# Peptides against a protein of PDB entry 1MQS, part 119

Target 1, 223 residues: chain A of PDB entry 1MQS
Amino acid sequence: ILKMLFLNKDLNNNDNITTITDDIFNQQEIIWKVLILDIKSTATISSVLRVNDLLKAGITVHSLIKQDRSPLPDVPAIYFVSPTKENIDIIVNDLKSDKYSEFYINFTSSLPRNLLEDLAQQVSITGKSDKIKQVYDQYLDFIVTEPELFSLEISNAYLTLNDPKTTEEEITGLCANIADGLFNTVLTINSIPIIRAAKGGPAEIIAEKLGTKLRDFVINTNS

## One batch from the design tools (peptide; made by RFdiffusion4, then SolubleMPNN)

Design b2_p21_5_s3 (from b2_p21_5, 18 letters changed)
Fold by OpenDDE base, seed 5:
Formats: sequence, structure tokens, C-alpha cells
Structure b2_p21_5_s3 (fold): chain B 223 residues (1-223), chain A 21 residues (1-21)
Amino acid sequence: as target 1 above (223 residues)
Amino acid sequence: FEEVLNKLEEDINNMKKYFSS
């Protein structure tokens, strides 16, 4: 998240958020930016950052993507939103209207191929692809609830996974979604975890899926 | 379209590599 707020520049992640923001605020010239969120990402950001942290990160204005926002054509914008057709359409509309100087697009989870193609198609039509500086789709898909504890905020996951009426397909699908969220978390933390899961249940399925994703990612990024 | 698509894909992949390094 902090990297995102600083336009994905390399930061020392060993320090706490306050120390990092203080150091950057005091030692570097701040680039003022606009932060555009949705309901889900707002919860995520709010769980991790304070208002002062945003300010120290150079976020002068933050608003919901669906809200009416004033044009700031000389200010770069950071989008941190869910990968949905609706959000893509809004981003493209903002691009068309030159609402901001630069566009840094960060999706809270993986962008499906069809939506990626849709985004590309719409952007190409605008002729303003040069204003899109960054696109990333594997950020945090969780909120922090307690120290060293986080939640993916998936509704009724426990009920679904433990209901005997739930089909294997539904379980597998949900486990895949959970694994995706965890995968995005791992990438954001930039550390490969040791995975521990209860045996004989959905946790094991999730662990296996996550392990596979991580292995595949490591192989693909190192090749 | 293809050029933009390729650019976006490259951006996404580059960022993935960056965060994993």
C-alpha cells in the first residue's frame, strides 16, 4: 500500500508505517496526488493507514470512485479499486475528460482477461494511453483486524465451507477465491510465507492452491 | 488496441516482478 501511494517506488518495508511516512515526508519532496477508492478499498486503506499517513504520503484528496470529483488536471491520480467493469468505465471516463494529469491504476485483486481487454480497448479509443503510467492488479485483498491478523472479508465463508449442502464445486470455487486473496497479500508483503493449515478440510485445499500459485509465480518471475 | 493491450500486460507483469524481487 505504501509503495502504491508513492507511485510504486522502492521502500524499506522493515519499518512501521509511521516511521516510513515520517522519513519520506522529511527527506524527500512530496508529490501531491489524488487517491480514488471504492467501498472495499476504503475499508482496506482505513484498516492500515491513518489520515495523517495519507497526508504524509502526499495524498491531498481522497474520494470514492463513484462520487463526483472535481477535475485536477495538473495532479496525478492513484486508483485503488476493485477490478470491475463499472470501475473500469469510470476510470476511462476520467481519462477521456482529462480529470487528472497521470493515471496510476491499482486493482485490489486480479484483473480478469476480459476486463483487461476491455480496458485496453477503451483506452486505445481515447488515444490517451500515454497518461496511464502504471497498472497493477495484485494488491491487498484484505483488511487488518488485529496485529498479525487480517481478513479477506469474504461473506459467510465459514458457513459455506462447513455446510453439508455446499457442493464440491462451490467449495473449490471459494477456496480458489481465498487463495487468490492470500496470494495478492503475499505479493504485497513481498515475502514468501511458510504456509500452515489444518488438515482434512478447506484450509488444506486453500494451502495447496496458494502453494501452487506461489511456486508458479516464482518460476515465472525468475525465468 | 493491440499495442495498448500489450503495454498494459507488460506493466502488470513488470510490477509483479518488481514486487516479487
Scores: peptide ipSAE 0.321, ipTM 0.862, DockQ to the pose 0.611
Fold by OpenDDE base, seed 2:
Structure b2_p21_5_s3 (fold): chain B 223 residues (1-223), chain A 21 residues (1-21)
Amino acid sequence: as target 1 above (223 residues)
Amino acid sequence: FEEVLNKLEEDINNMKKYFSS
């Protein structure tokens, strides 16, 4: 995700997100850009990055793709959205209207051949293909395939955990499900992790639940 | 159209190679 926010430039992956963002912020010229998301990608981004991380990555504004967005013709845009006909049409419309200076398109999952051809056809008609700087797909798949990051593919987890209308019971239940998923992952990897979680939020609840499960498992295995 | 399509395909394929390496 950070790589995407930095226009898919080579980043040293060995550092924590905070360290990476700090290093980039301090050592490299910040390119200010707009981040366009959909509902699914918003949940993903929000689960991994803090608002401050986005700012450090040079994201001045983030918006939903379906929302009315003001033209920023001198600002590059990063799209991180699902590969749908609707999103493609919106992107092409944004291109036609010169809404942004440059377009970096990252599809969350695989772009079907028919949609790829449709995108290419529409872009070709605009005569503005030069503004399309990058088109990537399967981005979430690549993130998940990284040994250092995986997803449990729980729909709307972040939204649910951060919605003030969500009940404590719902939060507790979701945290339990997440902890179960993590536990199963740990068992699959066959390695006991050191758990680190932010304090004062759902992450702490999950960490505690996971820790308990792991401790119980170790005790039962050694017995 | 073909030029644009080829460019997009190249970008996508390059990305996949990069992440698979």
Scores: peptide ipSAE 0.411, ipTM 0.898, DockQ to the pose 0.307; fails the geometry check
Fold by OpenDDE base, seed 1:
Structure b2_p21_5_s3 (fold): chain B 223 residues (1-223), chain A 21 residues (1-21)
Amino acid sequence: as target 1 above (223 residues)
Amino acid sequence: FEEVLNKLEEDINNMKKYFSS
């Protein structure tokens, strides 16, 4: 995932995500990019990355592929989507309209031969093949799941928390739901965790809510 | 068309080789 977010540059796979992002952030100028997802890839991203990881990777805007998106003709785009005819047509339409400066296409699973040929044909007709910088498939097959990672499987949580159109009430409600899920997880593991969260965002809100729940639980059980 | 197709195939194959090594 990190390689994809950094336009598939060679990264040292032995380093922690945080170390890699910090090193790149400190040593190189950040290339700002747009990330375009679908429902399946959104779930994947949410399970692997922290709230601030996308920003550290230079993702300025993220959106669903089927949603109306504003043109950013000077910004490169990363597509991380399922290999479907519908998604290919949308990508080609975005190419035709010069919606972005460069196109990095990463399909979540194997791209069938017929769809590969269809993509090639449509791109050829546009005369803008030079804007297609990379096309990869089977990307999810290369993602290593960390053994100490779990997901609450809340659909579109990251998108909801980072959408400017989301109301404060909606954010608060979602944070409460996440905190409840984490609380239940802690109870299942039967171990009190040390909570670490990024400051100044939804993660901090969630951490505070979770901390309160845990403290209340400990007080009530000792009572 | 053929040039574009060849480019796409090359990209896909290069990535697969990289992760398989």
Scores: peptide ipSAE 0.391, ipTM 0.887, DockQ to the pose 0.244
Fold by OpenDDE base, seed 4:
Structure b2_p21_5_s3 (fold): chain B 223 residues (1-223), chain A 21 residues (1-21)
Amino acid sequence: as target 1 above (223 residues)
Amino acid sequence: FEEVLNKLEEDINNMKKYFSS
């Protein structure tokens, strides 16, 4: 998230948010930018960052994507929104209207191929592709509640996994979903974890699935 | 369209590599 806010500048991962923001704020000229969010990303950002952190990151204004926003043609914009057709259309409309000087588009999750093509098509028609400086489909399927605690916000996960009436198929499916969420979380945090899970239960299944996903990812990214 | 598409794909892929590194 901080990397996103700093336009993908290298940040030391071992530092806390405050240290990072302070260091950047003190050492470099802040590029002021607008942050455009949706409801989901607002919740995420609010859980991770304080208002002061946003300010230190150079966020002068943050708004919801669906809100009527004033043009700031000399200000770069960071979009951090869900990969939906609606959001894409709004972004493209903002592009058409020269609402901002530059567009850094970060989707909260994987951008489907069809939407990618749609975005490309619409952008190509505008002739303003040069204003799109970055597109990234981040994997963010979690809410950070505490520095060392996050939630995938899967309803009744505990109950389902511990209910003896739950079928193996249901458990397997849920474990897969959890593993996917954890995987996305790991990618977002950009830190490969040491996985610890209780043995003999769903946690082990999840851990195995997650481990496999991480290994596959590492292999694919290093190739 | 193809140029834009390729650019977007490249951006996405590059960023994925960046975050995975």
Scores: peptide ipSAE 0.315, ipTM 0.862, DockQ to the pose 0.609; fails the geometry check

Design b2_p21_5_s4 (from b2_p21_5, 19 letters changed)
Fold by OpenDDE base, seed 1:
Structure b2_p21_5_s4 (fold): chain B 223 residues (1-223), chain A 21 residues (1-21)
Amino acid sequence: as target 1 above (223 residues)
Amino acid sequence: FKEILNKLEEDIEKQRKYIAS
């Protein structure tokens, strides 16, 4: 999250949120930005960051994507929203109206190919592609609702995994997506977990995938 | 269109690789 708020620049991951924000704030190198959210991403941000953290990260104002927002043509904008056709259309409309100076787009989950092409096509028509600085996805696919509990908000995951009509390929794909979400959660919390999963089912598959990702990450970080 | 599409794909792939590393 902090990386996103600092326009996806490299940050020292060894420090806590307070130390990072204080150091940057004290150095007076803050770039003031607007943060645009949707309902889902608002819950995610609120669970991880305090208002003071946003301010220290240079967020001057934050708003919902569907709300009427005042133009700030000299201020860069960070979008952190779901990858939907509706949100893409709103972003493109904001681009057309020169609502902000720069656009950093971060989708909460994976951007489908068809929507990627649609975004590219619409941006191409505007002639303002230079204002789009970054497009990322799969940034945070989880929501922390309360201490010691979070959700990946994957619709019908249990039903899909337990439906006898579901193919092995579909199960494997879903397990991979869940493992990715859990991995992102671990990185956000900045703590290596002890993994517990039931044996002989999808949970074991997910645990193995997550374990592999964590091991690879640790090895790559230490090399 | 193709140029923009390629740029977006590069950004997304770069970020995904970073997360996966």
Scores: peptide ipSAE 0.408, ipTM 0.913, DockQ to the pose 0.420
Fold by OpenDDE base, seed 5:
Structure b2_p21_5_s4 (fold): chain B 223 residues (1-223), chain A 21 residues (1-21)
Amino acid sequence: as target 1 above (223 residues)
Amino acid sequence: FKEILNKLEEDIEKQRKYIAS
């Protein structure tokens, strides 16, 4: 994933994510990019990246592929999306409208032959094939199916929490909603969890709020 | 179309080989 965020340049695979992002962020030349995701790829990225990792990787703005996006004709775009007809059509439309300067397309899984041909055909019609710099697939290798995983199904939570344009008020509000959702989940499971969260970001805020709610609940229940 | 298709195929295959190694 990090390699993708750096336009698939060679990176030292022996370094952890934090070391790689810190080293690059300290470099004088950061290539600023737009990151286009879908629901599935958002979940994947959320599982491996921490707060500010996208920014350190040079992602200026990120959004869902189905959302309305402002044109940034001088900025290269990284697509990390599922290999579907719908996503291909959107990418081609973005290409046709010169929404970005360059297109780096990374499909989350294997691109079927029929969709590859469709992509090629549509790109051919636009006459702007030179803007497509890379097309890769089979990038979704981080999805781990575990029995005890669940989702609150809050749309764009990761994007909202990691977008530099998001206000503190919005973050606080979202964290409160997430904490409420987790609290309700804990009550449903009927067991008090050990809370683990990354430090220095929204996850810590959520963990603190959840911890407070659980403590208050236990106190009130035992009284 | 054919040229573009070939280029895309080459790019995809190159990346697949890299991931597999």
Scores: peptide ipSAE 0.362, ipTM 0.895, DockQ to the pose 0.244
Fold by OpenDDE base, seed 4:
Structure b2_p21_5_s4 (fold): chain B 223 residues (1-223), chain A 21 residues (1-21)
Amino acid sequence: as target 1 above (223 residues)
Amino acid sequence: FKEILNKLEEDIEKQRKYIAS
């Protein structure tokens, strides 16, 4: 996945994600990219990477493939989506409309021959095959276990929080639910955590809500 | 069409070999 985010450059697979991203972030010029996902790939990315990892990989914006996306003709795009006819059609339409400067297409699983031929045929008609830089099909069947990671098991949380179509009310509601879950976790472990969150996003909202809950709890317990 | 198809096939095959190694 990291290789994909870095346009399939050679990366040392033995290094920790954090080490890799930190080294690249500090030593190399970041190529800013757009990441296009679908529901399935969003789940995959969310299971392996943190939001900060995406930023360190140069992902400025990520969106669902089916969502209306603003043209960024000077920005390269990474597609990480299921190998379906629908997704191929959308990618080709994006190509036709010059939505991005370059197209790096990564399918989440094996691309069948018929769809490969369909993609090739459609791309050939556009006359813009030069913008298609890479087409890979991935074989992602792995479980990542991190000892210091736990999950609240909230379905599609990442997708919902990052979907441009999600309303502010929905985001606020979900953030509240997450904060409640974290609060309960903190109470269970009986220790006050240091809260760190990225600024300007849902994480900050959650952190603020959690902080408020914890402060209120401490005040009420000590009174 | 054929040229594009061949290019795509080459990309896919290279990646598959890499993953399999």
Scores: peptide ipSAE 0.318, ipTM 0.878, DockQ to the pose 0.236; fails the geometry check
Fold by OpenDDE base, seed 3:
Structure b2_p21_5_s4 (fold): chain B 223 residues (1-223), chain A 21 residues (1-21)
Amino acid sequence: as target 1 above (223 residues)
Amino acid sequence: FKEILNKLEEDIEKQRKYIAS
C-alpha cells in the first residue's frame, strides 16, 4: 500500500510505516496527490494505515470513486479500486473531463482480460492515454486482523476522520460515537483499561472523551 | 488501441513479476 501511495517506487519493506513516511516526508519533496477509493479499498486502507499516514504520503484529498469530486487538473490521482466495469467507466469519465493531471490506477484484485481490453479501448477513444501513467492489479484484497483487535463497525470512520472536507462538527460527532462505543465495550469487559492514544489527532480526542466517561462512571458507581 | 493495450499489459505483468519475486 505504501508503495502505491508513493507511485510504486521501491521502498524498503523492512522498515515500519512510520519510518518510511517520516524519511520520505523529511528528505524528499512531497508530491501531493489525490487518492480515490471505493468501499472495499477503504476497508483495506483503514486497517493498515494510521491517522496522518496519508498526509505524510502526500495525499492531499481522498474520496470515494462514486462521490462527486471537484476537478483538480493540476494534481495527480491515485485510484485504488475494485476491477469493475463501473469503476473503469468512472475513471474514463474522469479522464475525459481532465479531472486530474495524471492517473495512477491500482486495482485491488486481478483485472480480467475483458475489462483490460475495455479500459484500453475507452482510453484510446479519449485520445488522452498519455495521462495514464500506471495500471496495476495488485492483490491487496485483505483486511489486517490482530488478535487483540476489535471493530466498532463504524462505516468509513477512517476516511471521515482524515478527509479534509470533513467538518469539525462531523469529526466531533464521530469521536463522540466512537467514545460511546468504546465505553460500552469497556463496561462489557468489566475492566478499566489503560488508554493509549496518539497525540495531536482524533485518537487523543476520543481518549479524552472516553477517559471522562470512565471517570464519571466510577464516581457515580462509588457514590 | 493496440499500443495502449500492450502498454497496460506490460505494466500489469511487470508488477506481477515483482510481487512474485
Scores: peptide ipSAE 0.335, ipTM 0.884, DockQ to the pose 0.236

Design b2_p21_6_s1 (from b2_p21_6, 10 letters changed)
Fold by OpenDDE base, seed 5:
Structure b2_p21_6_s1 (fold): chain B 223 residues (1-223), chain A 21 residues (1-21)
Amino acid sequence: as target 1 above (223 residues)
Amino acid sequence: SEKEKRYNAFLSKYHNVYLLE
């Protein structure tokens, strides 16, 4: 649910960030994806979603991570699996084999630092880190795999953003904090990102805030 | 309901993925 920032080193400082962001946000085409689960996450998904719901979500095929899966090199894959060494190794192997076009990794629970480091290390060795688009845990904290992934280390972001008891003020505050963190990260990396976010939720708010900050910064720096 | 909340949260997650290139 969090906004994804693509750190695009090729973006010129003169590029209109707003235009780029708007173009990305307006693309609401259904992208067909593969959903990869484990036994535990299968139970979780089945308790929440029906088969038709998966189809509506653009899931063309769903399989178990340990099953022998056919390559679909032109299809993005969503992993929703337990944060285990075994699953990480399988994901990395899938990456090495170019089994899918893009990898969106969602762990069903918190990913320990040691496993994150292991994932990052293995991915770095493959030279295909660019295919990993997202790494989340159960809290949807953006997990960093170097060099293109980072975490803001905001605790319980998912819970806070999705708890009906959370006030609008709290959501706004959290979104602002996330945007600030992202902004600082962007500045540190010295690259202008392409901002992508889901519409109608906190991700959009974050994207807008971040976009504004970046625009203001660019204008002020070039002035 | 709690189930609906979970459902919406999950859908929101996937919606975010749709926007990614």
Scores: peptide ipSAE 0.012, ipTM 0.376, DockQ to the pose 0.023; fails the geometry check
Fold by OpenDDE base, seed 2:
Structure b2_p21_6_s1 (fold): chain B 223 residues (1-223), chain A 21 residues (1-21)
Amino acid sequence: as target 1 above (223 residues)
Amino acid sequence: SEKEKRYNAFLSKYHNVYLLE
């Protein structure tokens, strides 16, 4: 929880909450943030942290996600909420309305892949993916980090790739399409990536295809 | 290969892209 409040930076876990907050408070400039909670996460936070702890963590205001919240366009926001379609839609709406300057999203439990894709798709449509700085859930170190979260808007990609009825030809074709899309994205953002992909699945296939395209491009451009 | 070395050196200067299933 404290790690989340400090934007998922590494903290010294050997100290108690008070010592950690005091040390951070004294050692670095405080980044003032808004904390967005739901009912469940409110109970979690309240059980572990005091109001003074939140203040020392730079939390100036905390609110419920379903409450009407005033825009603070110059203030970064930390979301700590359940991974639901409703909450995702609210976050996206907050993004669309420029309610906050930056969005650090932490889901209280595992984020299903379909919801991750939905989030990515909606965020990509807004054109404000750069404001999504982090996406975490309870079981992953991170889902997405800076600077961008985007989707290629390929319908049911996850479902298709994970359906046992999908043919190898279909998988190969879809992976090729995804790799092409990613390649075009890389060219658009004018940044060559280090590719990270899970092993043993479609992501690896896509990564290999993308890597090949990037190598060919770099070689041809610099020759 | 020399081409691979140049490519790797080039990539080391850029950001991470994470592909998730």
Scores: peptide ipSAE 0.027, ipTM 0.321, DockQ to the pose 0.026
Fold by OpenDDE base, seed 4:
Structure b2_p21_6_s1 (fold): chain B 223 residues (1-223), chain A 21 residues (1-21)
Amino acid sequence: as target 1 above (223 residues)
Amino acid sequence: SEKEKRYNAFLSKYHNVYLLE
């Protein structure tokens, strides 16, 4: 959530919320932003952050997406809302009306492929895609359960990826194979998954490869 | 088409990967 409020910049996650906000507030130039929420995300934000935390993050105003909001054409906006057709339409309407200077869109959960395509199509028609700076799926209320855990049945994958004798080329090749397997699995669903992976290892490589494949697939399907 | 280019450009701004730690 804090990462979102700071326009998805890398933050030191080892510090508590207060330390992070204090450090950024005191050491960096604050970009003042509007935060647009829905009922669900409001509850989430309220449970994690204090009003003072929002202020320190540069949130000057926060409002519900369905509420009438005054135009602030010189102010960037952060949307943190559920991935619904209704919310997408409202965002696009806000874009059309030049309600804000920049749009940072963060969905509270996985965005279905059809909605991603719809959003992209609508934005492309407006000719104002340059104002859309970011589109993220936020990882909220997602608990990996055992039934959702599966294996690609690749023999000795863990051993190979963690063996210091394994070459970078071998790692890259194996990661590509894993990403392909995951991609094929994901294609069986109608949503774009949120991908979480450990930084600095094979998991990151796999995650990035998978993300690229998914985006390419969506693009190619609509071209 | 220009519309298609904008469409693809928009999709490139989509991020669904989160790095942990």
Scores: peptide ipSAE 0.195, ipTM 0.736, DockQ to the pose 0.330
Fold by OpenDDE base, seed 1:
Structure b2_p21_6_s1 (fold): chain B 223 residues (1-223), chain A 21 residues (1-21)
Amino acid sequence: as target 1 above (223 residues)
Amino acid sequence: SEKEKRYNAFLSKYHNVYLLE
């Protein structure tokens, strides 16, 4: 819990909560954050932390996820909530509305694959994936880093894809090659991407192919 | 399950891929 409140930085677990919060508060500039809870996580937090502990952890305000919350677009938010479709939808809505500057999502229990995929899909559609900094649960944790721009070095790809003289077969073939390249890149970085592509064009075809490849890989790998 | 373990291992990081036209 303390690790979560400090944006999942490594903490010395040998110290009590008060000592940890005091040390961190004194060692670095405090980052003020909003803590968003649900009923279950509220009970958990209340059982472990004091009000003063939250303040020392930089929590300016805490509220329930279902409560009407005022926008704080310049303030990062920590979500500590149950892994439910409802909570995911609320988080995505908060993202869409630019309610906070950054989103650190911590689920109180295991997030099933279907909900993770739902979260990823919804976030990708918003175009604001960069605001999602972390997603954690008891079994799965990952950090969303800033995207890196790269090239597959495919000559004249744009021209080929946008030339009206290019056949559908040629486009499909090129899209497959691009998807393969992206797939290899994803494997190299050993992470699952949120895939965002413009609809109605080659990018959508590529995105679909890439998604299929990734799913198949996870299912069929022997490792 | 073994599949779940592989899935979790693969999710060590989360990246955004933007396909630009």
Scores: peptide ipSAE 0.019, ipTM 0.323, DockQ to the pose 0.023

